# Peptides against a protein of PDB entry 6FRK: the designs that were tried, part 279

Target 1, 411 residues: chain A of PDB entry 6FRK
Amino acid sequence: NEEVLNAMLKEVCTALLEADVNIKLVKQLRENVKSAIDLEEMASGLNKRKMIQHAVFKELVKLVDPGVKAWTPTKGKQNVIMFVGLQGSGKTTTCSKLAYYYQRKGWKTCLICADTFRAGAFDQLKQNATKARIPFYGSYTEMDPVIIASEGVEKFKNENFEIIIVDTSGRHKQEDSLFEEMLQVANAIQPDNIVYVMDASIGQACEAQAKAFKDKVDVASVIVTKLDGHAKGGGALSAVAATKSPIIFIGTGEHIDDFEPFKTQPFISKLLGMGDIEGLIDKVNELKLDDNEALIEKLKHGQFTLRDMYEQFQNIMKMGPFSQILGMIPGFGTDFMSKGNEQESMARLKKLMTIMDSMNDQELDSTDGAKVFSKQPGRIQRVARGSGVSTRDVQELLTQYTKFAQMVKKM

## One batch from the design tools (peptide; made by RFdiffusion4, then SolubleMPNN)

Design b2_p27_4_s2 (from b2_p27_4, 13 letters changed)
Fold by OpenDDE base, seed 3:
Structure b2_p27_4_s2 (fold): chain B 411 residues (1-411), chain A 27 residues (1-27)
Amino acid sequence: as target 1 above (411 residues)
Amino acid sequence: EEEELKKLLELLKELRKLYELLQEILE
């Protein structure tokens, strides 16, 4: 029994190391799991694998719980949130994601760019903020981040903003000058929360990095980014251990909506490759996919219209990155969609939908939409003019529809 | 709950197939 336990624990430890869990934490977890397993209960014919998985799951849940309640903004107050973290951690993108999250929740939210070191930082923030309709502050002329942060915070406090997010310089590596700048900014603006942004893809370096930030500034919250990739997020455990601060959000892609509140159970389930059934149910319920039974029934009958395709594109756009949804299904890896093409694919979908917005009900609801257009080529020219595209773009859409409808008929 | 979960998984499987088809069209 002990040999079997040790063999199974070895497999779990290997999987956790492959998930970027710190070797010290894996060792500690192994000892904690061994101490928590009653060998007598294992002898009684209980599914040894399930028992070990449950014990591992329970210990991982403890590792992501710092025992400290996460800071939450107070409604009707001016909450100053300072972001810290290395360049390339996704910090600037995460500032915009958090701002957008709170804005969508009905908070009066704004962004401050106090990154004077990176050329074009303010332009990037301005572009992101403008696209999301988030008020922003920064300077093209002021080089002191303390001045920019202080002026921006004062401005937005006076305008009764509830969420004031301050992005800081990240540098490429941990440097004394970076930490001094962060401390000066923190002292000047007196933030209600300091958020450390960590890239999950740095693997075993997560502990040392997180500790270096916590030793210099009073990190109270962690956001983990790049959980859309090969990074299973095991480095997040190291960040919690080092900062003694809760993970409040996770970044799950490059899109502004690829951002969610941290949930312990789904995260650990995903880390163990068990999927996120709860998050999947929540996501499916949010989509009101009950209407998809009617679609599946139509598809089973080999009926697929341009409207049905449009509705599918809407569903996909509402779902966000389908790779994330697939990654929530047990046994589906996060790697099902190639990184980087998703924004382009979404832009293509939106273009196709814009073309279909210029179609009439007869064209959209025809069981052979391509034939309707082939019989009356003047329809293609009308749709092209209405959507501001070429007749070729409309023909390409109809070709894609025909391919899709043919594939649906083979399902 | 288990039956609802099975239905959900079947729905997701069909949605996955649709999405795979869509990816083949968009890529």
Scores: peptide ipSAE 0.026, ipTM 0.503, DockQ to the pose 0.185
Fold by OpenDDE base, seed 2:
Structure b2_p27_4_s2 (fold): chain B 411 residues (1-411), chain A 27 residues (1-27)
Amino acid sequence: as target 1 above (411 residues)
Amino acid sequence: EEEELKKLLELLKELRKLYELLQEILE
């Protein structure tokens, strides 16, 4: 029994080290798991693997939970969020992602560029903010980040912004001058939250870097970037341990939408290669897929209407990036679908749905929708006019529907 | 919970097949 435990713990420790979890944390975890597992209870025929996995999971959850409640913005108040982090951490991109996240949630959000050190920092922020339609402030002439931050915060406070995000200068090295500048900015604007942005790809350096920031600046939240399908999430544990601050969000790619609230359980499950079962359940429950039982039954009977296709398109659109959903399934990598093809596919689906919005119930509910249109070509012209597309586009949709219905009949 | 998860996984597999099929149609 002890040999089996030690072997399984060795595999878990190896996997965690390969995931860039700090060696000290892995050692501590191993000791805690050994202490939490009653070897006598394991003798009783309980699934030893499940017990060890549960104990490991529980101890990893403790490592990502600093025991401090994450700061949350207050609706109808002015919330100043200061970003700190090294150059290349994804800080500037993450400011835009966070601003966009809150804007999509109906918060009046703005961005301030207080990075005076990096040439083109303001242009980069402006470009990102403009693409997302987020109000921004910065200067091409002012070199004091304290002045820029103070003026920007005052401006947006006076305009009743709820979320005021301040991006600061990053450095390539931990320089005392950087920390002094950060302290001066923090003292001037008095942020409600200081967010440390960390790149997960730096691996074992995460602890030392996060500690250096925490020792100089009152970091209250962490955002971990570059948590793509290949990114080793173990640096996140190191950041929490060093900063004693919760992870609030994760960046999962380069796009502005590649940003999600941090959830402890899903993250640990993913780190262990167990997938995000809870998030998958939540996501599928959000889809109200109870309505899909009727669809699955229809599919099993080889019945597929244009309405059934429309409902499937709606479900896919509601799911969002299907690559993210697949990445929540145990054993499916996030790389299963290229992100670029997914946005284009979504735009194509939306176009097809817009064409179908001009169809009537008789056309949508026909078990042979293509035949309804072939018998009465005037329907194609009506739908084309109603949706603002060519008759060719409607014919292409019907061709696609026919292909889909044929494939469904083979399922 | 395990049965619900199995049903969910089956549903996701079917949705995946549908999505792959849609990609093939949209390409």
Scores: peptide ipSAE 0.025, ipTM 0.494, DockQ to the pose 0.126
Fold by OpenDDE base, seed 5:
Structure b2_p27_4_s2 (fold): chain B 411 residues (1-411), chain A 27 residues (1-27)
Amino acid sequence: as target 1 above (411 residues)
Amino acid sequence: EEEELKKLLELLKELRKLYELLQEILE
């Protein structure tokens, strides 16, 4: 029995190390699991594998719980949230995702760019904020991040904003000067919450980096990014252990909507390769996929219009990266779609939808849209002009539609 | 809950087939 336990624990420890869990935490977990398993209960014919999995799961849940209550913004107050983290951690993108999250929840939200070190930081923030219709502040001429942060916070406080997010410089090489700048900004704006943004893909370096930030600034919250990749998020355990701060959100992709509140149980289930059934249910319920039953019925009847294709493209765009949804299903690996193809595919879908926005109801609702266009070539020219594309682009869309409709008829 | 999960999994399988089909068309 002890040999079987040791063999199974070795497999689990190997899988956790492959998931970028820190070796010290894996050793401690192994000892805690051994101490939690009653060997007498294992002798009674209980499924030893299930018992070990449950014990491992329970100990991992404890590792992501710092025992500290997460900060939450207060409605009707001005809440200042300062972001800190290394360059390339996804910090600036995460500021926009958090702002958009609160805006969608009905909070009066704004963004401040206090990154004066990185060329184009303000342009990137401005671009993201403008796309999401989020108010923003920054400067092209002011080089002191303290001045920009102070002026921006004062401006948005006076305008009664409820969520004021401040993005700071992320420097890789000059730790002392970065930390001093962060302290000066924090002292000037007096943030209600300091959020450390961590890249999950940095693996074993997560502990040392998270500790370095916590030792210099009062980190109260952690956000983990790049959980859409091969990174199983084991580094998140190291960040919680080092910062003693809760994970509040996770970044799950490149889209502004690829951002969700952290849930312990789903995260540990995903880390262990058990999938995230709860997150899948929540995500599908958010998509209101009940409207897709009508579409599935149409597909079963071999009827597929350009409008039906447009609605499918809308659904795919609302779902976000389908790889994330598949990664929530037990037994589907995260590798089902290569990262590079998703953005390009989404851009292609959006282009196709823009062409279809210039079509009329007769064209969209025809059971053979391609035949409508083939009978009256002037329709192709109208749609091309209306959407700002070539007649070739419209013909390519119709060719794709025809292929799709033929495949649907074979389903 | 099990029936909802089954329906959800069936829907996801059909959406997957549609997405795979779309990828083959978009490539």
Scores: peptide ipSAE 0.025, ipTM 0.481, DockQ to the pose 0.114
Fold by OpenDDE base, seed 4:
Structure b2_p27_4_s2 (fold): chain B 411 residues (1-411), chain A 27 residues (1-27)
Amino acid sequence: as target 1 above (411 residues)
Amino acid sequence: EEEELKKLLELLKELRKLYELLQEILE
């Protein structure tokens, strides 16, 4: 029994090291799991594998809990949130994602660009903020980040903003000048929360990086980015241990919506390669899959209408980023769909749906929609005018539908 | 255009597999 336990723990420890979990934490976890497992209960015929997995899961849950309650903004107050982190950590993108998250929750949110070191930092922030309709502040002429941050915070406090996010300068390496600048900005604006943004892809360097920031500035929260790549996020445990600060959000992609509140259970499940079954179930329940059984049955019978295609596109659109859903499935890597192809595909689906919104029920519900349009070319012109597209775009849609319907019939 | 249609079809095939897998989990 002890040999089997040691073998299984060795496999788990290897998997955690491959997930970028710090070797010290893996050793401590191994000792804690060994101490928590009753070998007598293992003898009683309980599934030894499930017991070890549960013990490992429980100890990993403790490692992501710093024992400190996460800071939360207060409604009706001015909450100043300062972002710190290295260049390339996704800090600037994460500022926009957090601002957009709070804006969608009905908070009066704004962004301040206090990065004077990187050429085009303010243009990038402005572009992202404008796309998301988030108010922003920055300067093209002021070179002192303390002045920009102070003026921006004062402005937005006077305008009764509730969430004031300050993006600071990053560096490619830990430099004393960066930490001095961060400290000067923090002292000037007196932030309610300092957020360290960490790139999960830096692996074993996460501990040293997180510690260096915590030793210089009072980091109170962590955001982990690039969890959509090959990084399993084991470095996040190192950041929590080093900063003694909770993870509050995770970045799961490049899109502004690829941002979610940190949940301990799904994160640990994903780290162990178990997927996010809970999040998957929630997402499935949101999709109302019971309504899709009728559609799957129609597809099995080789019946496929323009409405059936529209409903499929609606389902894909409701799912959101398909990469996120795949990343919830055990054993499916996030790399299965190239991110660039997904946004373009979603934009194309939306365009096709807009064309179909100009079709009537007879056209949508016909088992041979292409033939309905071919028999009466005036329908193509009506749909084209109604959707603001060319007759060629409608013909291309009908050609795609015909190809799709032929493939469905072969399935 | 044909490559994009193939990608869309692959996406829908994967979506179908996903739904089938999700049904098996919900059951």
Scores: peptide ipSAE 0.013, ipTM 0.373, DockQ to the pose 0.018; fails the geometry check

Design b2_p27_4_s3 (from b2_p27_4, 13 letters changed)
Fold by OpenDDE base, seed 1:
Formats: structure tokens, C-alpha cells, sequence
Structure b2_p27_4_s3 (fold): chain B 411 residues (1-411), chain A 27 residues (1-27)
């Protein structure tokens, strides 16, 4: 029994290490799981694998909980949120995502660019803020981040903003000068919350980086970025352990909407490769798949139109990256689509939709769309001209549609 | 709850099959 337990724990420990969980945390988890498992219950014929998985799940839930209540903004107050993190962590993008999240919830939200170190930092923030219709402050002439942060905070306090987000300089390396600047900014603006932004893709380096920030700046919250299928998120456990601060949000992609409140259970389920059934249900419900009951009925009857295909492409585009959707389905690996293939796939999908935008209702709603085009070749030429593509591209779309419609007929 | 779960499982199965074919189309 102990040999079987040790073998199964070795497999779990290997999987956690492959998920970028810190070696020290994996060792501690192994000891905690061994102490929590009743060997006598394992002898009684209970599914040993399920017991170990449950014990591992419980211990991972404890590791992601710092035992500290997350800071939340107070309605009708001025809440100053300072962002800290390395360059390339996604800090600036995350500031915009958080601002947009609160704006969509009816908070009066603004952004301040106190990054004077990176050339074009203010232009990037301005571009992101303008796209999201978020008020912003920064300077092209002031080089002191303390002055910019102080002036920006004062301005937006006087204008009765409720959420004031301050983006700071990021550096490529842990430099004392970065931490000194962050401390000076923090002392000047007296933030209600300091958010450390961490890139999940840095793997085993997460602990050392998170600790270095916590030792210099009073980090109270963590946001983990780049959880877009490649990073299994094991570094997030290291950040919580090092900062003793809760994860409040996660960034799941490049879009401004690829940002969600942190949920412990879905995160641990993804980390263990169990999928995210709850998040899939939430996304399915957000998609208002009531329109998909009609699709499901059509699919049950073996009917599939070009419009039905277009609507599915729209749904895929709305659901976000295809890898995220697949990674939410149990039994699909997170690595099912590489990022490079996903952007190319989305570009191909958008091209196909642009071709279909040049089709008429008779072509889109035909149960035999390919036959409509085959009977009247002039339709292919019209669609090709309307969409700015070759007649070959339209024929390729129709070939793909025909393959799909044949598959639906076999279902 | 059980009927909704079955509908969801059937939807997920169909979405999976749909996405597997879409992936082949996009490859």
C-alpha cells in the first residue's frame, strides 16, 4: 500500500513540477498529502487514485489561500491602486484590464502612467485607455514618476474618481533603483492597495521575484498574467507563498476582456488538468447559447447551413482564444493549440467570415449551400469580388463547409 | 439538475466534435 501511494504521489509531484509548481511547495504538499491520507481507508478498496487526487486538490487549495482577506474597493470613496512588477509581466496591459473591469461595473475609473523609464509607455497607456474610453493622466515632459503620480492622483481625487490606477516603471532586472522609485511613489500617493503583477510563464523564477518585491514594497494583492494555455499557473502558488497576498485577478489573454476575478476551484482544476467545467458553464451561459438550442436541434436533424457555420465562427470569436475554450473542456490538454497557430487560426476564421459576409440570405440559409454555388458559378465570382478574395478561396470555403455538413449528417 | 447536466454533456460533446473539425479546417 505504501509503495502504491509513493508511486502515485511521484506521478502527481512530476505533474506539479511540469506545471511550474516550486520544488519546495511540491515537497511540502507531498508530506501534507501523506499525513492526510488514511492508509486504512485506502486498503478498503476505495479508488486510491480518487483519494490521492482529492487530497492533492485540498492541499493545493490551501497553498493558494494566504489566509488574508483580499482588499476590495469601497464605493463612493477614492481608491488608489498602485501597480508594481517587472517589465514584460503585462503590468501596463493589466492596469487597462482592471480599469475596464471596474468601468463596466459602473465605477468612475481612471489610469495614471508613472512609467518614465520606458520610451512610449505613456503612448501605449493612452492608446489602451482611449480604446476602452478610460480617462488617463501622464506627462511627456516630466521625468520624475513621483511628481506624475502625485499630480495625477490629486487631479482625479478632485474630479471624484472612485478607482485611481497608477502604473509604475517596470525593469528587466531586480534593481534597487526600481524598488526605491516604487517606495517613493508609494509614500507620495499612499495607495489603498499595491498590486504585484506576475507573469505565469516565468515558472520556477516566480518565488524569487515575488519575494524580492514583497521584501521592498508592501504588496497586498497579486495578479497573475499570461494564463492563456501555455502557463499551467504553478508559479501563482509560489507568488502567494512568497507575498502572503491573495490572487485577486488573472489575465487569460491579450484582449481587454481576457481578465477575470480569481476563483480558487477552477484554477486548481486547470492546474491538475481536470479542465474548468464551471468556467465552461459560465462562458456557455454568457454566450447566450439559447440561440444554440436552434443549432443543436439542426445538428440533431443533420442540417447545417453556411449561416450556422458563420454563427459558430462568431461564437468561437466571442469565446476568445480557441485554446482557452478547448482547455476548459475536460480531456483536452492546455497545449492543444500553440499561440502562433491560434492567431493564424483566428485570422483564417476572420477571413472565412469576411467571405460569408458577401453571401446573400439565399446562399447562407440553403440546406445545400455548396449545390447553390455549383449550379450558378456566377455566385462564386460575385462573392469573391465582394470580399476581395480569389474564386479559389470561395471554393475552398465551400469545400470546408461541405466536409463539415457531411460530418453533421453522420452525427 | 440531472436533465440540465445531460443537456450540458451533450452540448459539450457536440461542441467538442465541432471544435475538432474546426481545428482541422483551421490547420
Amino acid sequence: as target 1 above (411 residues)
Amino acid sequence: DEEERKKLEELLKKLRELYEELQKILE
Scores: peptide ipSAE 0.027, ipTM 0.492, DockQ to the pose 0.191
Fold by OpenDDE base, seed 2:
Structure b2_p27_4_s3 (fold): chain B 411 residues (1-411), chain A 27 residues (1-27)
Amino acid sequence: as target 1 above (411 residues)
Amino acid sequence: DEEERKKLEELLKKLRELYEELQKILE
């Protein structure tokens, strides 16, 4: 039993190290897992693998949870969020992503570029902000980041902005001058939250970088960037351990919408290669279970209507990017839907739904919807006219439905 | 509950298969 435990722990430790988890954390995890596993319970024929996986999972959850509640902005107040991080961390892009995230939620959000060191920093921020229709402030002439940050914060406070994001200068290396500048900016604007932005791709360097920032600046939140399908999430654990601050968001790509709230369970499941079963469960449960139970029951009986397909399309649309849902399913890579295909896929879904909106209840609720249309071709013409599409588009939908219904019958 | 978890795993498997087929339809 101990040999099996040690072998499995070795495999997990190897996987975690390959995922850029800090060696000290992996060692601690191994010790904690060993102490948490009752070897006597393992002897009783319990699934040893499940027990070890559960123990590993619990200990990883503890490593990601600093025991500190994440700061959240207060609605109707001016919340100043200062961003700090190295050059190339994705800080400027992340400022725009966070601003866009809050703007989409109905927060009055703005951006301030206090990066006076990098040539074109303001132009880059301005470009991103303009594309997202986010108000911005910065200067081409002022070289003091304290002045820019102070003026920008004052301006946007006076204009009753709720989320005021301040981007600061990054450096390629840890420089005392950078930390002094960050402290001066922080002292001037008195931010409600200081967000450290970390690039996940830097691997084992995450701890040292995160620690250097925490030792100089009161980092209260972490955002991990470049968590694409190949990104090793282990650096995130190092950042939490070093900063003692929660991860609040993750960046999952280059687009402004490649940004999501951090969820511990999903992240750990993904880190372990288990997929985000819990987050998928949560998302599936956020889908009213009653609608899903009815669907499950229909699926069990091999019944699938056009209405059932419509409801599934609605669920996909409500869940957000389908790529995010699929990326939560074990064994689906985040790359399963290329982002370019996602908008096109959503447009296709909307088109299909628009066709179905022109169908009647008899057509939608038939267990053999395709046969209803085949028996009365005039229905296809009616639906086509009602939805403003060709009869061919309706036939294509019915063909797709038929394929889908055949798959459900095989389930 | 382990039974609920199994039911959910089965559901997730079915949803996966469903979504894979939906994706092929949407391609």
Scores: peptide ipSAE 0.026, ipTM 0.501, DockQ to the pose 0.161
Fold by OpenDDE base, seed 5:
Structure b2_p27_4_s3 (fold): chain B 411 residues (1-411), chain A 27 residues (1-27)
Amino acid sequence: as target 1 above (411 residues)
Amino acid sequence: DEEERKKLEELLKKLRELYEELQKILE
């Protein structure tokens, strides 16, 4: 029994190390799991693998919980949120994602660019803010980040903004001058929350970086970025351990909507390669896929219309990036859609939906939509003209629909 | 719990099949 336990723990430890979990945390977890497993219960014929997986899961959940309540903004108050992190961590993009998240929740939100070190930082923030219709502040001429941050915070306080997000300079490495600048900005604006942004792909370097930030500035929250990649996010455990601060959000892609509140259980399930069954259930429930009983019934009867296809595309777009949904299904790797293909795939879906928006109810609700178009080619020309696409694009959509409808008939 | 789990497993299977075909459409 002990040999089997040690062999299985070795496999789990190897998988955690391959997921960029810090070696010290993996060693500690191994000892904690050994102490939590009763060898007598393991002898009683329980699935030893499930017992070890459950014990590992519980210990990983404890490692992600710093025991500190996450800061939350107060409604009707002016909440100043300062972002800190290395260059390339996704900090500037994450500022825009967080601002957009609060704006969608009905908060009066704004952005300040206090990054004077990186050429084009203000242009990047301005572009992101303008696309999201978020008010922004920055300077092309002022080089002191303290002045920019102070003036921007004062301006937006006077305009009664509720969420004031301040982006700061990031550097490629830990430098004392970076930390002094961050401390000066923090002292000048007195933020209600300091958010450390970490790239999940940095792996074993996450602990040392997170610790260096926490030792210099009062980091109270962590955001982990680039969890859409091959990185299983094991570095996030190191960041929590080093900062003693909760992960509040995760960045899950390049789109402004690829941003969600951190959930412990889904994250650990994904880290272990178990999939995110709970998050999938939550997303399925949020989609009211219970209304898909009608779709499921149609699918059972081998009926599939262009409208049913349109509704599925809407559901996929509402669920967020297709990679995120697939990565939540057990046995689908995070690699199922390459990062570059996701925006292109969503653009393709949106194009297909725009074509279908130019179809009439007779075309959309036909059990054989392709046959309706084949019998009257003038319909293809009408739809093409209405959607601003070629007749070939409409024919390609109908070909795709036909393949899909044939598959549904074989189910 | 078991009936809800079975419904979910069936939904997941159908979603998987749907997504595999959508992937082929998007490739």
Scores: peptide ipSAE 0.028, ipTM 0.494, DockQ to the pose 0.170
Fold by OpenDDE base, seed 3:
Structure b2_p27_4_s3 (fold): chain B 411 residues (1-411), chain A 27 residues (1-27)
Amino acid sequence: as target 1 above (411 residues)
Amino acid sequence: DEEERKKLEELLKKLRELYEELQKILE
C-alpha cells in the first residue's frame, strides 16, 4: 500500500511540477497528503486513485487560501487601487480589465497612468480606456509618477469616482529604483488596495518575484495573468505563499473581457487538468443557453442553419475568447489556441457575422443555406454588396458553413 | 439529478465538438 501511494504521489508531484508549482510547495504537499491519507481506508478497497486525488485537491485548495479575506471595494466610497508588477506581467492590460469589470458592475470607475518610464504607456492606457469608455488621467509632460498619481487620484476623488485604479511603472527586472518609486507612489496616494500582477508563465520565478514585491510594498491582492497559455497557473500558489495575499482575479487572454473573479475550486481543477466543468456550466448558464435545447434538438436531427452558426458565433463572442471555453472543457489542452491568433480569430468571427447580417431570413433559416446561394448566385452578390466584402468572402463563409453542417450531420 | 447530469454531460460533449470545429474555422 505504501509503495502504491508513493508511486501515485510521484506521478502527482511530477504533474504539479510540470504545472509550474514550486518545488518546495510540492514537497510540502506530498508530506501533507501522506499524513492525511489513512492507509487503513486505502486497504478497505476504496479507489486509491480517487482518494489520493481528493487529498491532493484538498491540499492545493489550502495552498491558494492565504487565510486572509480579500479586500472588496465599498459602494459609494472612493476606493483607490494601486497596481504593481513587472513590465510584461500584463499589469497595464489588467488595470483596464479590472476597470471594465467594475464599470460593467455599475461602479463609477477610472484609470490613472502613473507609468512615466515606458514610452507610450499613457497612449496605450488611453487607447484601452477610450475603447472601453473608461475615464482616464495621465500626462505627456510630467515625469514624476508621484505627481501624476496624486493629481489623478485627487481629480477623480473630487469627481466622486468609486473605483480609482492607478497603474505604475514596470521594469524588465526587479530594480531598487522601481521599488522606491512604487513606495513613493503608495505613500502619496495611500491606496485602499495594492494589487500585485503576476505572469503565470514565469514558472518557478513566481515565488522570488512575489516576495520581492511584498517585501517593498504592502501587497494585499494578487492577480494572475496569462492563464490562457502554456502556464497551468502553478506559480499562483507561489504568489499566494509569498505575498500571503488572496488571488482576486485571473486574466485568461488579451481581450478586455478575458478577466474573471478568482474561484478556488475551478482553478485547482484546471491546474490538475480536470477542466473547469463548473465554470463551463456557469458560462453556459450565463449565455442563457436555454436556447441551446433548440440547438441541441436541431443538432440531434442533423439540422444546422446559417442562423444557428451565427448564434454560436455570438455565443463565442459573449463567452470571450474561444481558448477560455476550450480550456474549461476536460481534455482540451490549454494550448488549443495560440495567444497571438486570438484577436485575429475574433476579427474573423466578426467579419463572418457582418456578412451574415446582410443575409435575409430565408437564407439564414434554410436547412441548406449553401444550396440556396448556389441556386441563385445573385444572392451572393447582394450579400457581398450589403456587407462590403467580395463575393469570394461570401463563398468562403458558405464553404465554412457547409463544412460545419456536414459535421453536424455526422454527430 | 443523475438524468440532468447525463443531459448536461451530453450537452457539454456536443458543445465540445461544436467548439472544436468552430476553432478550426477561426484558425
Scores: peptide ipSAE 0.028, ipTM 0.503, DockQ to the pose 0.187; fails the geometry check

